# Ledger of designs, part 4: peptides against a protein of PDB entry 4LZF

Target 1, 155 residues: chain A of PDB entry 4LZF
Amino acid sequence: GGRLVVFPNGTRKELSADGQTVKVMFFNGDVKHTMPDQRVIYYYAEAQTTHITYPDGMEVLQFPNNQTEKHFPDGRKEITFPDQTVKTLHPDGREESVLTDGTIIQLNPDGSKVIQFNTGQREIHTADFKRREYPDGTVKTVYSDGRQETQYPTG

## One batch from the design tools (peptide; aimed at target 1 N9 F27)

Design b1_p12_2_s3 (made by RFdiffusion4, then SolubleMPNN; from b1_p12_2 with P1S P9E)
Fold by OpenDDE base, seed 5:
Structure b1_p12_2_s3 (fold): chain B 155 residues (1-155), chain A 12 residues (1-12)
Amino acid sequence: as target 1 above (155 residues)
Amino acid sequence: SPLPPPPLEEPP
């Protein structure tokens, strides 16, 4: 059968009969579960946070406000906010946020920003200008010096 | 026991 070890500090360790599952219930209320697939599920009782670590290096954090964070082995990180916005942090420094309305916000390593609106409009922000591109081909640019330019579609 | 890692970012 399984084994229960009770430590002097009140921590308990439960081992399955096959030894493939280990549950540690710490004296502070934390719980650590080692699963047969070698994932480790750690629950922090005070913070009400769950931290899952996988053998391949994947990590998943679940916070009490329903935020979820995934740390991928390739260095990418993905945040799902409580409002279901998903933000991806890429190893190259690029960031992408996908809003629930379909708007995509990209932050590039060079400091430029691109917003793809659900209307099909796109806005590009650089050090030198902000540019709005419209589905009809109109492009409006506001330069850092205050100059404005409108490019009309050649129909 | 280890401390829980903080969130990478706070919700907007």
Scores: peptide ipSAE 0.113, ipTM 0.794, DockQ to the pose 0.063
OpenDDE base, seeds 1, 2, 3, 4: peptide ipSAE 0.079, 0.086, 0.106, 0.094; ipTM 0.768, 0.777, 0.790, 0.783

## One batch from the design tools (peptide; aimed at target 1 F7 P8)

Design b1_p13_1 (made by RFdiffusion4)
Pose (drawn by RFdiffusion4):
Structure b1_p13_1 (pose): chain A 155 residues (1-155), chain P 13 residues (1-13)
Amino acid sequence: as target 1 above (155 residues)
Amino acid sequence: PPPQPSYPLPPLP
């Protein structure tokens, strides 16, 4: 029916009957679970943070302010802030934010960006211009040289 | 993220 082992330093280890699951309760209050599928779940007592390592290379951190960070094996990093904005950082430097109101912000490493407002408008920023596109078909552009352009709807 | 810490375990008598 499993075992409990207590070490002189105060660390405790609990093994399941099949030995597949191991729980370590460290003297400092940290808790580690090793699961049969080799997931490792580590709880940091003082920092109140959980770190989960998956066998496929994925790592997940849960911070006490309810922020979650996911690290994918390829280098992608996904952050869920407490407000539930999801921000994805790609290794190439692209950043994408999907806010709960529906706004999407896409930032390129060259500094260009595309913003998709929950209102249905779209804004594009490049080295040459800033552009706003409207649901009615109107397009407004401000160029680097200071000129401003309005493209009216066909209708 | 940093790796998970490791703590030595003393032998049992």
Fold by OpenDDE base, seed 3:
Structure b1_p13_1 (fold): chain B 155 residues (1-155), chain A 13 residues (1-13)
Amino acid sequence: as target 1 above (155 residues)
Amino acid sequence: PPPQPSYPLPPLP
């Protein structure tokens, strides 16, 4: 049979008969499950947050506002916001956001930004210029000095 | 000694 340990501070620990599942119910309302596959599921009662830790180092956080975070062993983080935007933080400092309409926003470590619109237009932001590329091949550039240039498609 | 609870992480911005 399983075992139940009750501590003087009110914390309770339940062990399965096989010893592979452990449930700790803390005095503050938190709950920690250690599963046979060695994943740990921690529920923070006050924050209403679930934190899952996997043996390979993967971590998953689920917040009460419907935000979900995946923390990968390589340092990458993937955030699914309540509005279902997905943001990826890369170890090299690059950030990518995918909006629900298919727009992709990339922030590069050098401070440049690239937006791929769902319309097929692309916008590039650098320290020196802002450039808009159109599907027909037209390119408009506004330089930091105020100069504007339009390149028209050929063909 | 009894096990102690952990502290939650805040959400990323």
Scores: peptide ipSAE 0.241, ipTM 0.855, DockQ to the pose 0.055
OpenDDE base, seeds 1, 2, 4, 5: peptide ipSAE 0.111, 0.126, 0.117, 0.122; ipTM 0.709, 0.717, 0.712, 0.715

Design b1_p13_1_s1 (made by RFdiffusion4, then SolubleMPNN; from b1_p13_1 with P1M Q4I S6E)
Fold by OpenDDE base, seed 5:
Structure b1_p13_1_s1 (fold): chain B 155 residues (1-155), chain A 13 residues (1-13)
Amino acid sequence: as target 1 above (155 residues)
Amino acid sequence: MPPIPEYPLPPLP
C-alpha cells in the first residue's frame, strides 16, 4: 500500500504504492505533486497559482485570472491572456501578439512594428515612416518629416 | 528534514 508521512511542522507526504507518485501537502496549504513522468506540479495556495515543470525544461504557469504562461526550453515565452490574446516573446527580442480578431502585431528588436490586419492590410512602423500595404498592391507611406508617398500597383 | 514550501512565484507580468 501507499505511505503517509506526517512531519513535525505539519507537512504531510503521501507516497503511492508503486512509489511513482509523491504528494506533499505543506503546512501553508501548498501542494507538490511529483508524477511518474517526472513532471512536478506545484500549487501555491495563497496565490492560487499552479506551476508545472517538465523534465525537458518546459514550465507552465496557471494564474487564478485565467492567464497561462509557457516557458519553453529555448527561452521562448508564450502568454495566453484572460481575453485569449496570445503573446509570444522570442529569445531574440521579437514579440508577437495574436489578437482574437486575427490581427497579428509583431514588435521587432530594432523597434519596428508590423501589424497584419485581419482585412489583409499590413502596416509597418519604423522610426522614419509608417507604411500601409493594401491587398491590391497599393502602398502608402507617411514619413516622419511629413512627406506622403503612394505607390500604385503595376497592372 | 521536513519538506518546506517553495518560494512564491513572481507576480504576473
Scores: peptide ipSAE 0.152, ipTM 0.761, DockQ to the pose 0.059
OpenDDE base, seeds 1, 2, 3, 4: peptide ipSAE 0.148, 0.147, 0.149, 0.151; ipTM 0.759, 0.758, 0.761, 0.760

Design b1_p13_2 (made by RFdiffusion4)
Pose (drawn by RFdiffusion4):
Structure b1_p13_2 (pose): chain A 155 residues (1-155), chain P 13 residues (1-13)
Amino acid sequence: as target 1 above (155 residues)
Amino acid sequence: SETYPDGTTVTHF
């Protein structure tokens, strides 16, 4: 029915009966679980943070302020902030934020961006212009040279 | 077989 091992340094190890699950309770209060499927779950006592490593290369961090960060094997990083905004950082430098109110912000490494407002409006920023598109079909643009343009709806 | 450092205790369930 499993084992408990106590080391001179105070670290304790608990093995399951089948030996598939190992729990290590370090002298400093940290806790490590190794699961049969080889997931490793590490709890940092002082920092109150959990780090989970998956066999497929994915790593997840849970911070005590309820922030979660997910690192995908390909290099993508997804952050869930406490407000539940989800921000995705791509290795190429693109950033995408999906806020809870429904706003989406897409930022390109060249500095251009597309903003999708929960109100149904869309805003595009490029080197040449800033543009706003409205649900009624109206398009308003401000060019780098200072000109302003309004494209009226067909109707 | 298994070997442990001196002062190690093992409790079986």
Fold by OpenDDE base, seed 4:
Structure b1_p13_2 (fold): chain B 155 residues (1-155), chain A 13 residues (1-13)
Amino acid sequence: as target 1 above (155 residues)
Amino acid sequence: SETYPDGTTVTHF
């Protein structure tokens, strides 16, 4: 059989019969739930935030505004914003945002930016130029010095 | 249920 421990401060601890599930309900409303698969689910009452930790180091945060953050063991972070935009922060400093319309925005560690539009167009921003690539193969470049070049698919 | 001197209560199911 399981057991329930009630501490003088009001904290409650529920233990399953097999000892594999432990639920601690703290006096402040926080909850810590240890599961048989060794994931730990924290609920922070004041913040209304759920924090799940996994044995491999993965962490998942769920915020009251419906934002979700995944913290991967390799240091990568994936943020799903309330608008369902997904932003990935890579360990190398690269950031990628995927919009709901399929547009992908990449920010590179060197400061360059690449936008892959849902139309198939791609725009590249560097310190030296802004370049627009079109599905037909046309490439338009505006250089920082004001020069403009258009490269046509046929030459 | 078992109640300890400090007020802790343990219930076994």
Scores: peptide ipSAE 0.499, ipTM 0.947, DockQ to the pose 0.551
OpenDDE base, seeds 1, 2, 3, 5: peptide ipSAE 0.499, 0.498, 0.497, 0.494; ipTM 0.946, 0.946, 0.946, 0.946

Design b1_p13_2_s1 (made by RFdiffusion4, then SolubleMPNN; from b1_p13_2, 9 letters changed)
Fold by OpenDDE base, seed 4:
Structure b1_p13_2_s1 (fold): chain B 155 residues (1-155), chain A 13 residues (1-13)
Amino acid sequence: as target 1 above (155 residues)
Amino acid sequence: GSSFPPGTVVIDY
């Protein structure tokens, strides 16, 4: 026993029998869908964007270009780009991007950058140096003053 | 309670 209400302006409201599901279809094409789990799904017709809000404060945005953004209650934001790169923006200012090839790029609040390559190599960028760490244990550092240092693996 | 503007159609099913 659900209910459909059709308003004079064309907006429609559908209620489930238990009242746990409410769907409002606005005259402009927007949709608001309240689910039994208390998540609310907004669809904005003009933007073709879906916005889901959860009772815990999480929000999910789905854009027409296939980009997805997750806004976590702790302030973290996770963006999945159309190319499937996943970028996480942390509350402390740290940013991490995970590329489809497995490469991880970390931008730190202090301005340093860390790249974990899919090859196993790791590169650290600071104001003072650029350091490359190799899987064999070799570490090569190029300092801002032009000095280069190589630390060879033990054994 | 709820009020509906004139011209509203309510269908219960």
Scores: peptide ipSAE 0.452, ipTM 0.875, DockQ to the pose 0.876
OpenDDE base, seeds 1, 2, 3, 5: peptide ipSAE 0.450, 0.448, 0.166, 0.449; ipTM 0.873, 0.873, 0.737, 0.872

Design b1_p13_2_s2 (made by RFdiffusion4, then SolubleMPNN; from b1_p13_2, 7 letters changed)
Fold by OpenDDE base, seed 4:
Structure b1_p13_2_s2 (fold): chain B 155 residues (1-155), chain A 13 residues (1-13)
Amino acid sequence: as target 1 above (155 residues)
Amino acid sequence: SVSLPPGTVVIDF
């Protein structure tokens, strides 16, 4: 059968009969739960935050505000914000945000920004210009010096 | 093996 150990300080340790599940309930309310699949679930009572670690090195953080963060073994991070926007941080410094309306915002390591609007328009921001590309092929560019250029689609 | 601190309660199910 299972076993419950209650320590003098109030910490409790529960062991399953097979020994594959271990739950430690610390005196401060924190919980450490080791699962048969080798994932470890930490619950921090004061922060009301759940932290899951997987054997492959992936980590998942769940915050009380409904924000979730995934830390991948390759260094990539994925943040799901309370509004369900998903932001991916890549090891190379690139960041990509996917908004609930389908808009994608990409921040590149060189400082440039690309927005893929849900309308099919694309906007590119660089140090030298802002450029809007339209589905019909029209391209409007506003340069840093204030010059504006419109390129019309070929018939 | 590790001994449990005095005052520890162990319940087996």
Scores: peptide ipSAE 0.436, ipTM 0.871, DockQ to the pose 0.828
OpenDDE base, seeds 1, 2, 3, 5: peptide ipSAE 0.434, 0.435, 0.087, 0.435; ipTM 0.870, 0.870, 0.681, 0.869

Design b1_p13_2_s3 (made by RFdiffusion4, then SolubleMPNN; from b1_p13_2, 6 letters changed)
Fold by OpenDDE base, seed 2:
Structure b1_p13_2_s3 (fold): chain B 155 residues (1-155), chain A 13 residues (1-13)
Amino acid sequence: as target 1 above (155 residues)
Amino acid sequence: SETFPEGTVVIDY
């Protein structure tokens, strides 16, 4: 069983027999779907955006440009961009981007930047230097004053 | 119980 209510303005409300599922189809095309697990699925017709809220505070946004955002209860955000780059914003201010080629770019709260290249090379940017670490163990550092150092691996 | 405005259609199934 179930119940469908059609309001004069065109809004429709559909109830499952157990009342655990509620679907409201608003006159403007928006949809609110309350599920038995208490997640709520919002669809905003004009924006063509889907917004899912979970009882634990998790939120998922799906945008018409194929961008997806996950808002975690701990404050972390994960954004999947249309190009499939995944950017994670951590509560401590750290940001990490994972590119489709596997490269990882980390922006740290102290302003430093770390790039883990898909080649295995790693580059560290600080206020004082840029450092490139190579898979063979070689480390090249260019300091802000122009000094350069190369640390060679143990043979 | 919920009160509906005039013109509301309720279908039970």
Scores: peptide ipSAE 0.499, ipTM 0.909, DockQ to the pose 0.903
OpenDDE base, seeds 1, 3, 4, 5: peptide ipSAE 0.497, 0.495, 0.498, 0.496; ipTM 0.908, 0.908, 0.908, 0.907

Design b1_p13_2_s4 (made by RFdiffusion4, then SolubleMPNN; from b1_p13_2, 7 letters changed)
Fold by OpenDDE base, seed 4:
Structure b1_p13_2_s4 (fold): chain B 155 residues (1-155), chain A 13 residues (1-13)
Amino acid sequence: as target 1 above (155 residues)
Amino acid sequence: SVSYPPGTVVIDY
């Protein structure tokens, strides 16, 4: 059978018979749960935060405000905000946000920004211009010098 | 071997 160890400080440790599952309930309310698949589930009582670590280096944080963060082994982070916006932070500095309405916002390492609207329109922001691309093929560009250019669809 | 501090309670079930 399993084993329960109650330490003098109040910490409790539960071990499965096979030793593959270990649950430590710390005196402060924190919990550490080691699973047979080697993932470790931390619960931090004061922060009310769950932190799961996987053998491959993946980490998942679940916050009390319903925010979830995934930390990938390659350094990428994926944040699901309480409003269900998903933001991906890439190691190269690129950031991508997917809004609930389907809009995608990309921030590039060079400072440029691309917005793919749910309407099919696309907006590109660079140091030199702001460009709007329309589904019909029209492209409108406003340059930093104030010049405006419209490229009409070919038909 | 595993040892525990004095006052530890171990329950096997």
Scores: peptide ipSAE 0.491, ipTM 0.896, DockQ to the pose 0.908
OpenDDE base, seeds 1, 2, 3, 5: peptide ipSAE 0.487, 0.489, 0.488, 0.488; ipTM 0.895, 0.893, 0.895, 0.893

## One batch from the design tools (peptide; aimed at target 1 T11)

Design b1_p14_1 (made by RFdiffusion4)
Pose (drawn by RFdiffusion4):
Structure b1_p14_1 (pose): chain A 155 residues (1-155), chain P 14 residues (1-14)
Amino acid sequence: as target 1 above (155 residues)
Amino acid sequence: SAAEAAEDAALAAA
């Protein structure tokens, strides 16, 4: 029916009957679970933080302020902030934020960006211009040289 | 097992 082992230093280890699951309770209050499928779940007592390592290379951190960070094997990093904004950082430097109100912000490493407002408007920033596109078909652009342009709807 | 004994020794030293 399993085993409990207590070490001189105060660390405790609990093994399942099949030996597939191991739980380590460290003297400092940290808790580690090793699961049969080789996931490792580590709880940091003082920092109140959980770190989960998956066998496929994915790592997940849960912070006590309810922030979650996911690290994908390819280098992508996805952050869920407490407000539930989801921000994705790509290794090439692109950043994408999907806010709960529906706004999407796409930032390129060259500094250009596309903003999709929950209101249906779209804004594009480039080295040459800032542009706003409206649901009615209107397009407004401000160029680097200071000129401003309005493209009116066909209708 | 030898692997378990090594793990237990590491835990005792933690």
Fold by OpenDDE base, seed 3:
Structure b1_p14_1 (fold): chain B 155 residues (1-155), chain A 14 residues (1-14)
Amino acid sequence: as target 1 above (155 residues)
Amino acid sequence: SAAEAAEDAALAAA
């Protein structure tokens, strides 16, 4: 059978019969589960936050506002916001946000920004210009000096 | 994390 240990401070420790599952219920309401697959699940009662650590180094944070963060062993982070926007932070400093409407926003390490609209339009922001590319091949550029250029698909 | 450290301390005190 399993074992229950009750400590004088109110902390409780439950061990499964096989010893592969350990549940610690702390006096403050926090809970720690050690699972047979070696994942560790922390529940912080005050913050109502769940933190899962995996043996490969992956971490998952679940917040009470329905935000989820995944921390990958390679240093990449993936944030799912309450609105279901998914933001990926890459180790090289690139950031990518995928909106629910299919729009993709990329922030590059050089400071440039690229927006891929769900309409097939693309907008590129650099230090020197803002450029809008249209599905028909029209390209409109506004340069930092105020000059504007329109390139038409037929010359 | 600070919370994990607090949990580990609580476990060690237990």
Scores: peptide ipSAE 0.046, ipTM 0.727, DockQ to the pose 0.129
OpenDDE base, seeds 1, 2, 4, 5: peptide ipSAE 0.035, 0.040, 0.038, 0.025; ipTM 0.686, 0.699, 0.691, 0.646; seed 4 fails the geometry check

Design b1_p14_1_s1 (made by RFdiffusion4, then SolubleMPNN; from b1_p14_1, 4 letters changed)
Fold by OpenDDE base, seed 3:
Structure b1_p14_1_s1 (fold): chain B 155 residues (1-155), chain A 14 residues (1-14)
Amino acid sequence: as target 1 above (155 residues)
Amino acid sequence: SAEEEAEFAELAAA
């Protein structure tokens, strides 16, 4: 059978019969599970947050608002927001957000922004201009000085 | 932390 240890401070430690699973219920309500696959699942009772650490260095945070964060060993982070938008933070400083409608928003390290709309339109933002590219090949540019240019696909 | 305190707690005899 499993083993239960009770500490004077109210902390309880449960060992599985095989000794491969350990559950610690801390006096503050926190819970730590050590799994046979070496995952550690920590529940913070006050924050109602679950933190999973994997032996490869992956970390997963689950927040009470249904936000999930994945921290990859390579330094990449992936945030799934409550609205199911997925934001990826890359080690090079690039950020990508994928909206539920399929729109992709890219923030580049140089400060430029690219929006790929689900309609096939693309918008590029730089310090000097905003440019809209249409599926038919039309391109409209609005420069920071207020000038506008339109390029037509047959021009 | 609660974890640190538990590591130093004396085991009650089960």
Scores: peptide ipSAE 0.055, ipTM 0.779, DockQ to the pose 0.170
OpenDDE base, seeds 1, 2, 4, 5: peptide ipSAE 0.032, 0.045, 0.038, 0.030; ipTM 0.695, 0.726, 0.700, 0.701; seed 2 fails the geometry check

Design b1_p14_1_s2 (made by RFdiffusion4, then SolubleMPNN; from b1_p14_1, 5 letters changed)
Fold by OpenDDE base, seed 4:
Structure b1_p14_1_s2 (fold): chain B 155 residues (1-155), chain A 14 residues (1-14)
Amino acid sequence: as target 1 above (155 residues)
Amino acid sequence: SPEEEAEFAELAAA
């Protein structure tokens, strides 16, 4: 059968009958679960945050505001915001946000920005210009000097 | 960190 250990400080440790699951209920209200798959689930009572650590180094944070963060072993982070926007921070410094409408916003390490609109339009922001690409092949460029160019698909 | 506090609490309980 399972075992319950009660410590003098009020911490409780529950062991499964197989010994593969351990639940520690700390005196401060924190809870630690060690699972058979070796993931560790921490619940921080004060922060109301859940932190899951995996044997491969993956970490998952669940915040009380419904934000979720995944920290991948490769250094990538994936943040799901309460509005369900998903932001990925890549180890190279690139950031990508996927909006609920399917719009993708990419921030590049060089400071350039690319927006892939759900309409099929794409906008590229650089230090030198902003460029809008339209599904029909039209491309409009507004340069930092105020010059504008429009390229039409038919020439 | 909350983790450090939790670990410390576990160490104190163990």
Scores: peptide ipSAE 0.045, ipTM 0.678, DockQ to the pose 0.157
OpenDDE base, seeds 1, 2, 3, 5: peptide ipSAE 0.036, 0.037, 0.045, 0.038; ipTM 0.696, 0.703, 0.708, 0.726; seed 3 fails the geometry check

Design b1_p14_1_s3 (made by RFdiffusion4, then SolubleMPNN; from b1_p14_1 with A5E D8F)
Fold by OpenDDE base, seed 3:
Structure b1_p14_1_s3 (fold): chain B 155 residues (1-155), chain A 14 residues (1-14)
Amino acid sequence: as target 1 above (155 residues)
Amino acid sequence: SAAEEAEFAALAAA
């Protein structure tokens, strides 16, 4: 059968009959679950935060505001914000945000920014210019010196 | 151990 150990400080440890599941209920309200699949689930009662660690090195954080963070073994992070925006942080310093409307925002390590709008428009930001590309083939560039160029689609 | 578990709880509460 399962075992329950009660410690003098109020901490409780429950072991399943098969020994594959261990639940520790700390005196402060925190909970640690060790699961048969070797994942460890920490619940921090004061912060109301869940932290899951996987045997492959994956970590998942779940916050009380419904934000979720995934920390991948390769150093990549994926953040799902409460508004359901998904932001990916790459080990090379590139950041990508996917908005709920399908807009994609890319921040590159060189400081450039690319926005792919859901309308098919694309905007490119560099140190030297901002450029807007339109679905019809029109391209408008505004340079840092204030000069503007517009290329129209040739009929 | 009970001591190890208490230490974990103390760290989480800090």
Scores: peptide ipSAE 0.046, ipTM 0.757, DockQ to the pose 0.126
OpenDDE base, seeds 1, 2, 4, 5: peptide ipSAE 0.030, 0.029, 0.022, 0.022; ipTM 0.694, 0.654, 0.617, 0.600

Design b1_p14_1_s4 (made by RFdiffusion4, then SolubleMPNN; from b1_p14_1, 6 letters changed)
Fold by OpenDDE base, seed 5:
Structure b1_p14_1_s4 (fold): chain B 155 residues (1-155), chain A 14 residues (1-14)
Amino acid sequence: as target 1 above (155 residues)
Amino acid sequence: SAEEEAEFAELANE
């Protein structure tokens, strides 16, 4: 049969009969599950947050507001917000946000920003200009000095 | 953390 150990501080450790599952119920209400697949599921009672660690180094955080964070072994992070926006942080410092309307926002390591709108328009932000690219091939540039240029596809 | 305190308590009882 399983074993139950009760510690003097009120922590309880439950060992499965096969020894492959361990459940620790801490005196503060935290819970740690060690699974047969070597996943560790930690529940923080005060924060109401679940933290799953995988043997490959992947981590998953689940917050009480329904935000989920994935930490990949390569250093990439993926945040799913409650509104279902997905933000990816890449190890190179690039960030990408995919909005529910299909808009993609990229923040590049050089500080430039690219917005791919769901309309097919693209906007590029740099220190020197904002540029809007239209599906018809028209390109409008607004420079930081207030100059504006428009390039037409038939010009 | 409660985890650290419990790991210490386990190590102290082994």
Scores: peptide ipSAE 0.056, ipTM 0.751, DockQ to the pose 0.112
OpenDDE base, seeds 1, 2, 3, 4: peptide ipSAE 0.055, 0.042, 0.048, 0.036; ipTM 0.745, 0.698, 0.702, 0.673

Design b1_p14_2 (made by RFdiffusion4)
Amino acid sequence: AAAAAAAAAAAALA
Pose (drawn by RFdiffusion4):
Structure b1_p14_2 (pose): chain A 155 residues (1-155), chain P 14 residues (backbone only)
Amino acid sequence: as target 1 above (155 residues)
Amino acid sequence: not in this file (backbone only, 14 residues)
């Protein structure tokens, strides 16, 4: 039926009957579970934070303010903030945010960006200009030289 | 020796 082991330092270890699952209760209140599939779940008692390591290289952190950070094996980092905004950081420096209201912000490392408003408008920022595109087909642009342009809808 | 120790550990767990 499994075993409990108590070490002199106060750390406790529980083994499942098949030995596949191991739970370690450290003297400091931390808890570690090692699962049969080799996932490791670590609970930090003082920081109230969970760190999960997956065999495929993925790591997940759960912070007590309900923020979750996912680290993918390729280097991508995905953050779910408490408000449920999802921000994805790519190793090349691109950032993408998908907010709950439906707004999407794409930021390039060169500083350019595309903003997709939940209202249906789209903004593009480049070295040469800032542009706003409207659902009615109107396009408004402000150029680096200060000129402003309005492209009216065909209709 | 290793095999015998593993078998003993499995038995203790069962």
Fold by OpenDDE base, seed 5:
Structure b1_p14_2 (fold): chain B 155 residues (1-155), chain A 14 residues (backbone only)
Amino acid sequence: as target 1 above (155 residues)
Amino acid sequence: not in this file (backbone only, 14 residues)
């Protein structure tokens, strides 16, 4: 059968009969599960946060506000916000947010920003200009010096 | 087997 160990500090340790599952219930209310698949599930009672660590180095944080964060072994982070927006932070400094309406916002390491709207319009922000591209091929550019240019579609 | 200590929670800023 399984084993229960009760420590003098109030921590409790439950071991499954097969030895594949270990549950530690800490004196502060935190819980640690070591699972047969080698994932470790930490529950932090005060923060009401679940932290899962995987043997490949993947980490998953689940916050009480329904936010989820994935920390990939390559240094990439993926945040799913309560509104279901997904933000990816890349190790090179690039960020991408995908909104539930299909809008994509990209922040590039050079400081440029690209917004792909769900309407099919695209907006590009650089140090030199802000540009709006329309589905019909019209392009409007506002340069940092105040100059404005409209490029009309051909055809 | 010794008693284990609880770890502090880590939170990332988003």
Scores: peptide ipSAE 0.036, ipTM 0.719, DockQ to the pose 0.025
OpenDDE base, seeds 1, 2, 3, 4: peptide ipSAE 0.031, 0.031, 0.035, 0.034; ipTM 0.696, 0.694, 0.722, 0.720

